# Ledger of designs, part 54: peptides against a protein of PDB entry 5VVV

Target 1, 276 residues: chain A of PDB entry 5VVV
Amino acid sequence: FLCGVVEGFYGRPWVMEQRKELFRRLQKWELNTYLYAPKDDYKHRMFWREMYSVEEAEQLMTLISAAREYEIEFIYAISPGLDITFSNPKEVSTLKRKLDQVSQFGCRSFALLFDDIDHNMCAADKEVFSSFAHAQVSITNEIYQYLGEPETFLFCPTEYCGTFCYPNVSQSPYLRTVGEKLLPGIEVLWTGPKVVSKEIPVESIEEVSKIIKRAPVIWDNIHANDYDQKRLFLGPYKGRSTELIPRLKGVLTNPNCEFEANYVAIHTLATWYKSN
Target 2, 276 residues: chain A of PDB entry 5VVV as posed
Amino acid sequence: FLCGVVEGFYGRPWVMEQRKELFRRLQKWELNTYLYAPKDDYKHRMFWREMYSVEEAEQLMTLISAAREYEIEFIYAISPGLDITFSNPKEVSTLKRKLDQVSQFGCRSFALLFDNIDHNMCAADKEVFSSFAHAQVSITNEIYQYLGEPETFLFCPTEYCGTFCYPNVSQSPYLRTVGEKLLPGIEVLWTGPKVVSKEIPVESIEEVSKIIKRAPVIWDNIHANDYDQKRLFLGPYKGRSTELIPRLKGVLTNPNCEFEANYVAIHTLATWYKSN

## One batch from the design tools (peptide; made by RFdiffusion4, then SolubleMPNN)

Design b2_p13_2_s4 (from b2_p13_2, 7 letters changed)
Fold by OpenDDE base, seed 3:
Structure b2_p13_2_s4 (fold): chain B 276 residues (1-276), chain A 13 residues (1-13)
Amino acid sequence: as target 1 above (276 residues)
Amino acid sequence: SPEEEAFRKAALE
């Protein structure tokens, strides 16, 4: 069971010292996972093709080493979906080289994220792939296999919540393709019925699990505040029955952008997890 | 970005 934090928000990424402090807190609270997915980290998303510099490499190596020291699984995410051409072998090879570099930093767990992107394929991709889901699954499977089938590999769908599913969760052709074609060792991220789910009912998890043919990992935006600068959610982790735990592969909270605001968010997640 | 704006809109629903 993956339980911890995803740094998955828009806005200023956390600094390396904050991330190291996070790992210490995660260990102390008996959480086990950190997903590196900061939207405004240039080489994560907007410039995903760009290799890390020597200085950036040293920082990431140090960060990954720190995660290991605290027995936190470091998952490196990349979000190529803004401008990748799925049918272009050069793009696939570029993605491979980027993840090879991160593997050299000692990273062993990875994620491909296709959240918050246009649902339309380019003309070249339409000639090769039957749908956007087929394109995403193809590259994801290829990368997963190329990396030697890592123990932890995550996929974030473009339809990552109930409200994004067309026509709905259970009938989504996109999610059906993901469920049928995504290799079984790849985990699927999900935010619940909404982007920010006030509640995640057990029935909603059963519904999505059926179509994706696996238990999801919750990307939980309950404490996210990147969508409204006037909001700071300092309340406890709530609206999730502990009956979800046996029905999930994990829960990763995407908390407030302000690092120091997240004590309650992370601590109460830990309490929730340990209460099962 | 347009994608971030779309996310923000959806997050408020």
Scores: peptide ipSAE 0.554, ipTM 0.943, DockQ to the pose 0.961
Fold by OpenDDE base, seed 1:
Structure b2_p13_2_s4 (fold): chain B 276 residues (1-276), chain A 13 residues (1-13)
Amino acid sequence: as target 1 above (276 residues)
Amino acid sequence: SPEEEAFRKAALE
């Protein structure tokens, strides 16, 4: 069971010292996972093709080593979906080289994210792939196998919540393709019925699990505040029955952008997890 | 970005 934090918000990323402090807190609270997915980290999303510099490499190596020191699984995410051409072998090779570099930093767990992108493929991809889901699954499976089938590999769908599913969760052709064609060792991220789900009913998890043919990992936006800079979410982790735990592969909270605001959010997630 | 604005809109629903 993956339990911890995803740094998955828009806005200023956390600094390396904050991330190290996070790992110390996660260990203390018996949580086990950190997903690196900061939207405004240039080489994560907008400039995903660019290799890390020597200085950036040293920082990431140090961060990954710190995660290991605190027994936290460090998952490196990349979000190529803004402008990748899935059918172009050069794009696939560029993605492989980027993930090879991160693997050399000592990273062993990875994620491919296709959240918050346009649903339309380019003309070249339409000639090769029958749907957007087929294109995403193809590259994800290829990368997963290329990396030697790492123990933890995550996929974030474009339809990552109930409200994004067309026509709905159980009948989504996109999620059906993901469920049928994504290799079984790849985990699927999900935010619940909404982008920010006040509640995640057990029935909603049973519904999505059926179509994706696996238990999801919850990307939990309950404490996310990147959508409203005037708000801080300081309340406890709530609206999730502990009956979800045996029905999930994990829960990763995407909390407030302000690192110092997240004590209650993360501590109460840990209490919830240990109450099972 | 347009994608970020779409996310923000959806997060408020």
Scores: peptide ipSAE 0.555, ipTM 0.944, DockQ to the pose 0.964
Fold by OpenDDE base, seed 4:
Structure b2_p13_2_s4 (fold): chain B 276 residues (1-276), chain A 13 residues (1-13)
Amino acid sequence: as target 1 above (276 residues)
Amino acid sequence: SPEEEAFRKAALE
């Protein structure tokens, strides 16, 4: 069971010292996972093709080493979906080289994220792939296999919540393709019925699990404030029955952008997790 | 970005 934090918000990423402090807190609270997915990290998303500089590499190596020191699984995410051409072998090779670099930093767990992108494929991809889901699954499977099938590999679908599913969760051709074609060792991220789910009913998890043919990892936006930073979400982790725990592969909270605001969010997630 | 604005809109629904 993956339980911890995803740094997955828009806005200023956390600094390395904050991330190290996070790992210390995660260990103390018996959480086990950090997903590196800051939307405004340029080499994560907008410039995903660009290799890390020597200085950036040193920072990431130090961060990954710190995660290991605190027994936190460091998952490196990349979000190529803004401008990748899935059918272009050069794009696939570029993605491979980027993940090879991160592997050299000592990272062993990875994620491919296709959240918050246009649902339409380019003309070149339409000639090769039957659907957007087929394109995403193809590259994800290829990367997963290329990396030697790492123990933890995550996929974030473009339809990552109930409200993004067309026509709905159970009838989504996109999620059906993901469920049928995504290799079984790859985990699927999900935010619940909504982008920000006030509640995640057990029935909603059973519904999505059926179509994706696996238990999801919750990307939990309950404490996310990047969509309205004039608000801080200081309340406890709630609206998730502990009955979800045996039906999930994990829960990663995407909390407030303000690092110092997240004590209650993360601590109460830990309490929730340990209560089962 | 347009994608971020779409996210922000959806996050408020």
Scores: peptide ipSAE 0.541, ipTM 0.941, DockQ to the pose 0.947
Fold by OpenDDE base, seed 5:
Structure b2_p13_2_s4 (fold): chain B 276 residues (1-276), chain A 13 residues (1-13)
Amino acid sequence: as target 1 above (276 residues)
Amino acid sequence: SPEEEAFRKAALE
């Protein structure tokens, strides 16, 4: 069971010292996972093709080593979906080289994210792939196999919540393709019925699990505030029955952008997890 | 970005 934090928000990323402090807190609270997915880290999303500099490499190696020291699984995410051409072998090779570099930093767990992108393929991809889901699954499976089938590999779908599913969760052709064609060793991220789910009913997890043919990892936006900079979410982790725990592969909270605001959010997630 | 604006809108619904 993956339990911890995803740094997955828009806005200023956390500094390296904050991330190291997070690992110390995660270990203390018996949480086990950190997903590196900051939207405004340029080489994560907007400039995903660009290799890390020598200085950036040193920082990431130090961060990954710190995660290992605190027994936290460090998952490196990349979000190529803004401008990747899935059918172009050069794009696939560029993605492979980027993940090879991160593997050299000592990273062993990875994620491919296709959240918050346009749903239309380019003309070249339409000639090769039957649908957007087919294109995403193809590259995801290829990368997963290329990396030697790492123990933890995550996929974030474009339809990552109930409200994004067409026509709905149980009948989505996109999620059906993901469920049928995504390799079984790859985990699927999900935010619940909504982008920000006030509640995640057990029935909603049973519904999505059926179509994707696996238990999801919750990307939980309950404490996310990147969509409303006037708010801080300081309340406890709630609206999730402990009956979800045996029905999930994990829960990763995407909390407030302000690192200092997240004590209650993360501590109460840990209490929730240990209450089962 | 347009994608961030779409996310922000959907997060408020």
Scores: peptide ipSAE 0.540, ipTM 0.941, DockQ to the pose 0.959

Design b2_p13_3_s1 (from b2_p13_3, 6 letters changed)
Fold by OpenDDE base, seed 3:
Structure b2_p13_3_s1 (fold): chain B 276 residues (1-276), chain A 13 residues (1-13)
Amino acid sequence: as target 1 above (276 residues)
Amino acid sequence: MEKAKERYKKAAL
């Protein structure tokens, strides 16, 4: 069961010292996972093709080593979906080389994120793939196999919550293709019925699990404030039955952008997880 | 709240 934090917000990423302090807190609270997915890290998303510099490589190696020191699984995410051409073998090769570099930093766990992108394929991809889901699954499976089928590999769908599913969760052709064609060792990220789910009912997890043919990992936006800097979410982790735990592969909270605001958010997630 | 995050996410595209 993956339980911890996703750094998955828009805005200023956490500094390396904050991330190390996070790992110490996660270990102390018996949480086990950190997902590196900062949207405004330019080499994560907008410039995903760019290799890390020597200085950036040293920072990431140090961060991955610190995660290991605190027994925290470091998952490196990349978000190529803004401008990738899925049918172009050069794009696939570029993605492979980027993930090879991160693997050399000592990273063993990875994620491909296709959240917050347009649903339309380019003309070249439409000639090769039957749908956007087929294109995403194709590259995700190829990368997963290329990396030697790592123990933890995550996929974030473009339809990552109930409100983004067309026509709905159980009838989504996109999620059906993901469920049917995504290799079984690849985990699927989900935010619940909504982007910011006030509640995540058990029945809603059973519904999505049926179509994706696996238990999801919750990307939990309950404490996320990136969309409104005037808001701080200081309340406890709530609106999730502990009956979800046996029905999930994990829960990763995407908390407030302000690192020091997250004590209650992360601590109450840990209490919730231990109450099972 | 959700609509604000959804709008922000779509505007940050």
Scores: peptide ipSAE 0.063, ipTM 0.806, DockQ to the pose 0.134
Fold by OpenDDE base, seed 4:
Structure b2_p13_3_s1 (fold): chain B 276 residues (1-276), chain A 13 residues (1-13)
Amino acid sequence: as target 1 above (276 residues)
Amino acid sequence: MEKAKERYKKAAL
């Protein structure tokens, strides 16, 4: 069971010292996972093709080593979906080289994120792939196999919540393709019925699990404030039954952008996780 | 509130 934090917000990323402090807190609270997915990290999303500099490499190596020191699984995410051409072998090779670099930093767990992108393909991809889901699954499977089938590999769908599914969760052709074609060792990220789910009913997890043919990992936006920087979400982790735990592969909370605001959010997630 | 996150995510695209 993956339980911890995703740094998955828009806005100023956490500094390396905050991330190391996070790992100390995660270990202390018997949480086990950090997903590196800061939307405004240039080489994560906007410039995903760009290799890390020597200085950036040293920072990431140090961060990955610190995660290991605190027994935290470091998952490196990349979000190529803004401008990738899935049918272009050069794009696939560029993505491979980027993940090879991160593998050299000692990273062993990875994520491909296709959240917050247009639900369409370019003309070249339409000639090769039957749908956007087929294109995403093809590259995701290829990268997963290329990396030697790492123990933890995550996929974030473009339809990552109930409100983004067309026509709905159980009838989505996109999620059906993901469920049928995504290799079984790849985990699927989900935010619940909505982007910010006030509640995640058990029935809603059973519905999505059926179509994706696996238990999801919850990307939990309950404490996310990147959409309203005038608000801090200081309340407890709530609106999730402990009956979800046996029906999930994990829960990763995407908390407030302000690192210092997240004590209650993360601590109460840990209490929730231990209550099963 | 939820509509604000959905709007923000779509406006950041």
Scores: peptide ipSAE 0.075, ipTM 0.828, DockQ to the pose 0.132
Fold by OpenDDE base, seed 2:
Structure b2_p13_3_s1 (fold): chain B 276 residues (1-276), chain A 13 residues (1-13)
Amino acid sequence: as target 1 above (276 residues)
Amino acid sequence: MEKAKERYKKAAL
């Protein structure tokens, strides 16, 4: 069971010292996972093709080593979906080289994120792939196999919550393709009924699990404030029954952008997780 | 809340 934090917000990423402090807190609270997915990290999303500099490499190596020291699984995410051409073998090779570099930093767990992108494929991809889901699954499976089938590999769908599913969760052709064609060792990220789910009912997890043919990892936006920087979400982790735990592969909270605001959010997630 | 995040996510595209 993956339980911890995704740094998955828009806005200023956390500094390395905040991330190390996070790992210390995660260990102390018996949480086990950190997903590196800061949207405004240039080489994560907008410039995903760019290799890390020597200085950035040293920082990431230090960060990954710190996660290991605290027994926290460091999952490196990349979000190539803004401008990747899925059918272009050079793009696939570029993605492979980027993940090879991160593997050299000592990273062993990875994520491909296709959240917050348009559903449109370019003309070249439309000639090769039957749908956007087919393109995403193809590259995800290829990368997963290329990396030697790592123990933890995550996929974030473009339809990552109920409100983004067309026509709905159980009937989504996109999620059906993901469920049918994504290799079974790849975990699927899910946000619940909504982008910010006040509640995540058990029935809603059973519904999505059926179509994706696996238990999801929750990307939980309950404490996310990137959409309203005038608000801090200081309340407890709530509106998730502990009956979800046996029906999930994990829960990763995407909390407030302000690192200092997240004590209650993360601590109460840990209390929730340990209560089952 | 969701609509604000959805708007922000769409505006960041």
Scores: peptide ipSAE 0.075, ipTM 0.830, DockQ to the pose 0.134
Fold by OpenDDE base, seed 5:
Structure b2_p13_3_s1 (fold): chain B 276 residues (1-276), chain A 13 residues (1-13)
Amino acid sequence: as target 1 above (276 residues)
Amino acid sequence: MEKAKERYKKAAL
């Protein structure tokens, strides 16, 4: 069971010292996972093709080493979906080289994120792939196999919550394709019925699990505040039955942008996880 | 709140 934090918000990323402090807290609270997915990290999303500099490499190596020191699984995410051409072998090769670089930093767990992108393929991809889901699954499977089938590999669908599914979760052709064609060793990220789910009912997890043919990892936006800079979410982790735990592969909370605000959010997630 | 996040994510596209 993956339990911990995703740094997955828009806005100023956490500094390396905050991330190391997070790992200490995660270990202390018997949490085990950190997903590196800061949307405004240029080389994560907007400039995903760009290799890390020597200085950035040193920082990431140090961060990955710190995660290992605290027995935290460091998952490196990349979000190529803004401008990748899935049918272009040069784009696939560029993605491979980027993940090879991160593998050299000692990273062993990875994620491909296709959240917050348009559902439209370019003309070249439409000639090759039957749908956007087929394009995403193709590259995801290829990358997963290229990396030697790492123990933890995550996929974030474009339809990552109930409100984004067309026509709905159980009838989504996109999620059907993901469920049928995504390799079984690849985990699927999900935010619940909505982007920010006040509650995640057991039935909603059973519904999505059926179509994706696996238990999801919850990307939990309950404490996310990147959408409202005037608000801090200081309340406890709630609206998730512990009955979800045996029905999930994990829970990663995407908390407030302000690192210092997240004590209650993360601590109460840990209490929730240990209460089952 | 939820609708604001969904709008923000769509506006960041």
Scores: peptide ipSAE 0.075, ipTM 0.832, DockQ to the pose 0.132

Design b2_p13_3_s2 (from b2_p13_3, 8 letters changed)
Fold by OpenDDE base, seed 3:
Structure b2_p13_3_s2 (fold): chain B 276 residues (1-276), chain A 13 residues (1-13)
Amino acid sequence: as target 1 above (276 residues)
Amino acid sequence: FEKAREEFKKAAL
């Protein structure tokens, strides 16, 4: 069971010292996972093709080593979906080289994120792939296999919550393709019925699990505030039954952008997880 | 909240 934090917000990424402090807190609270997915990290999303510099490599190696020191699984995410051409072998090769570099930093767990992108494929991809889901699954499976089928590999669908599913969760052709074609060793990220789910009912997890043919990992936006700078949610982790735990592969909270605001968010997630 | 995130996402894309 993956339990911890996704740094998955828009806005200023956490600094390396904050991330190391996070790992210490995660270990202390018996949490086990950190997903590196900061939207405004240039080489994560906007410039995903760009290799890390020597200085950036040293920082990432140090960060990954710190995660290991605290027994935290470091999952490196990349979000190529803004401008990748799925049908272009050069793009696939570029993605492979980027993940090879991160593998050399000692990273063993990875994620491909296709959240917050347009559903439209370019003309070249439409000639090769039957749908956007087929394109995403194709590259995801290829990368997963290329990396030697790492123990933890995550996929974030474009339809990552109930409200984004067309026509709905159980009838989504996109999620059906993901469920049928995504290799079984790849985990699927999900935010619940909504982007920011007030509640995640058990029945809603059973519904999505059926179509994706696996238990999801919850990307939990309950404490997210990137979308509203006037919001600071300092309340406890709530609206999730502990009956979800046996029905999930994990829960990763995407908390407030302000690092120091997240004590209650992360601590109460840990309490929730240990209550089962 | 969801709308605000969608608006933010659209502004960040």
Scores: peptide ipSAE 0.050, ipTM 0.783, DockQ to the pose 0.136; fails the geometry check
Fold by OpenDDE base, seed 5:
Structure b2_p13_3_s2 (fold): chain B 276 residues (1-276), chain A 13 residues (1-13)
Amino acid sequence: as target 1 above (276 residues)
Amino acid sequence: FEKAREEFKKAAL
């Protein structure tokens, strides 16, 4: 069971010292996972093709080493979906080289994120792939196999919540393709019925699990505040039955952008996880 | 609440 934090918000990323402090807190609270997915880290999303500089490499190596020191699984995410051409072998090779660099930093766990992108393929991809889901699954499977089938590999679908599914969760051709064609060793990220789910009913997890043919990892936006800079979510982790735990592969909370605001959010997630 | 995140995400695309 993956339990911890995804740094998955828009806005100023956490500094390396905050991330190290996070790992210390995660260990102390018997949480085990950190997903590196800061949307405004340029080389994560907008400039995903760009290799890390020497200085950035040193920072990431130090961060990955710190995660290992605290027995936290460091999952490196990349979000190529803004401008990747899935059918272009050069794009695939560029993605491989980027993940090879991160592998050299000592990273062993990875994620491909296709959240917050348009559902449209370019003309070249439409000639090669039957659907956007087929394109995403193809590259994800290829990368997963290229990396030697790492123990933890995550996929974030474009339809990552109930409200984004067309026509709905159980009938989504996109999620059906993901479920049928995504290799079984790849985990699927999900935010619940909504992008910010006030509640995640057990039945909603059973519904998505059926179509994706696996238990999801919850990307939990309950404490996310990147969409409203006037709000801090200081309340407890709630609206998730502990009956979800045996039905999930994990829960990663995407909390407030303000690192200092997240004590209650993360601590109460840990309490929730241990209460099962 | 949801609309704000969806709007923010759409504005960040």
Scores: peptide ipSAE 0.069, ipTM 0.819, DockQ to the pose 0.135
Fold by OpenDDE base, seed 4:
Structure b2_p13_3_s2 (fold): chain B 276 residues (1-276), chain A 13 residues (1-13)
Amino acid sequence: as target 1 above (276 residues)
Amino acid sequence: FEKAREEFKKAAL
């Protein structure tokens, strides 16, 4: 069971010292996972093709080593979906080289994120792939196999919540393709009925699990505030039955952008997780 | 950046 934090918000990423402090807190609270997915990290999303500099490499190596020191699984995410051409072998090779670099930093767990992108393929991809889901699954499977089938590999679908599913969760052709074609060792991220789900009913997890043919990892936006910088979500982790735990592969909370605001959010997630 | 927040995150709230 993956339980911890995703740094998945838009806005100023956390500094390395905050991330190390996070790992210390996660260990202390018996949480086990950090997903590196800061939307405004240039080399994560907008410039995903760009290799890390020597200085950036040193920082990431140090960060990954710190995660290991605190027994936290460091998952490196990349979000190529803004401008990748899935059918272009050069794009695939570029993605491979980027993940090879991160593997050299000592990273062993990875994620491919296709959240917050348009559902439209370019003309070249439409000639090769039957759907956007087929394109995403193809590259995801290829990368997963290329990396030697790492123990933890995550996929974030473009339809990552109930409100994004067309026509709905149980009938989504996109999620059906993901469920049928995504290799079984790849985990699927999900935010619940909404992007920011006030509640995640058990029945909603059973519905999505059926179509994706696996238990999801919750990317939980309950404490996310990047959509409203005037608000801080300081309340406890709530609106998730503990009956979800046996039906999930994990829960990763995407908390407030303000690092110091997240004590209650993360601590109460830990309490929730231990209550099963 | 802000567009993605508004189009994807805020629209689904």
Scores: peptide ipSAE 0.099, ipTM 0.822, DockQ to the pose 0.618
Fold by OpenDDE base, seed 1:
Formats: structure tokens, C-alpha cells, sequence
Structure b2_p13_3_s2 (fold): chain B 276 residues (1-276), chain A 13 residues (1-13)
């Protein structure tokens, strides 16, 4: 069971010292996972093709080593979906080389994210792939196999919540393709019925699990404040039954952008996880 | 809340 934090917000990323402090807190609270997915990290999303510099490489190696020291699984995410051409072998090779570089930093766990992108494929991709889901699954499976089938590999769908599914969760052709074609060793990220789910009912997890043919990992936006920087979400982790735990592969909370605001959010997630 | 995040996401794309 993956339990911890995703740094998955828009806005100023956490500094390396905040991330190291997070790992210490996660270990102390018997949480086990950190997903590196900061939307405004230029080499994560907007410039995903760009290799890390020597200085950036040293920082990431130090961060990954610190995660290992605190027994925290470090998952490196990349979000190529803004401008990738899925059918172009050069784009696939560029993605492989970027993940090879991160593997050399001692990273062993990876995520490929297709959240917050347009559903439209370019003309070249439409000639090769039957749908956007087929294009995404093809590259995800290829990357997963290329990396030697790592123990933890995550996929974030473009339809990552109930309100984004057309016509609905159980009938989505996109999620059907993901469930049928995504290799079984790849985990699927989900935010619940909504982008920011006040509640995540058990029945809603049973519905999505059936179509994706696996238990999801929850990307939980309950404490996310990137959409309203005038607000801090300081309340406890709530609106999730402990009956979800045996029905999930994990829970990763995407908390407030302000690192110091997240004590209650993360501590109460840990209490919730240990209550099962 | 969801609309505000969706609007923010669309503005950040």
C-alpha cells in the first residue's frame, strides 16, 4: 500500500530542504511514499525533453539518497502530454533518455502523467492510434518495459476523476481502453468523483476499479489550494472511509502549496491509514 | 472548488 504525499500542485515547488524535512516526517508517521510531480518544475512538464544540468542532477541525486535514508519510496513523475507526438520515435527516444538519466540518479520508481491536457491528438498520431487512450497506453507500456518493469510504475489518466469521464466512469471508452490495454503491473492514479472530492464513496472506487481492472492509487486533492492561493486547508483528512484501504493500492495527498501548512493534513492521513 | 481548480488548470495550460 502506497501512503504519503504527492507534490503535484501548480505554483512554487518546494525547496530541497523542505522535501528532506517531509521525508523525515513521513518516516516518523510510518508513511512510505513521495511522488515528485510539481507542475511548475520546468523539466517535469513544460520542458520535459530537457535533460537535467550537472547542478540539477546533483540536487536530485541528493534528494533521492535522502528519501532512501528515510525509507521513503521516491517516485519520479514526468508530464510530456502538453506537446508530445506519440507516434514519433524521436519523442519516445527522448522520453527514454530523460528517464535513463533519472534512473542513473538512483531512482527506481516512476510515473507517467497525462492529467490537465487536451483530448486532441495531432494528425500524425491519428494515423497511427485508434484513440488518445491507445496512444497513451502504447507509450506507457513501452516505457514501463524499457525500464525493466520497475516494482512501482504509475499512470495518471486524462480522465482522472468521475466528472471528466465521458459519458460516465463505467461507460468511458477512454478508461475501458486503459483497463484493457495498460499492462497489469502499472498502477492508475485517481482523484475520486471530482478533481477535489469532498467525499470518496466506496461504491465510486468499486465502479472505477471494475473498468480499469485494478485497485487505483488515490491522488487526493482534499487539501490542495493551488486553485485558490487566498485559502489554506488546515482541517483533518476526512470523507474517506477506512473501508477504502483494502480496495486501494494507495493514497497520496496533494496538499497546500505552503509546506508549513501541511502538518495536520499529513498527520491525519497517517492516523487514518493506521486505523485499519 | 472543482470549478475554481478547473479554471486555474485551464489558465495554466
Amino acid sequence: as target 1 above (276 residues)
Amino acid sequence: FEKAREEFKKAAL
Scores: peptide ipSAE 0.064, ipTM 0.815, DockQ to the pose 0.135

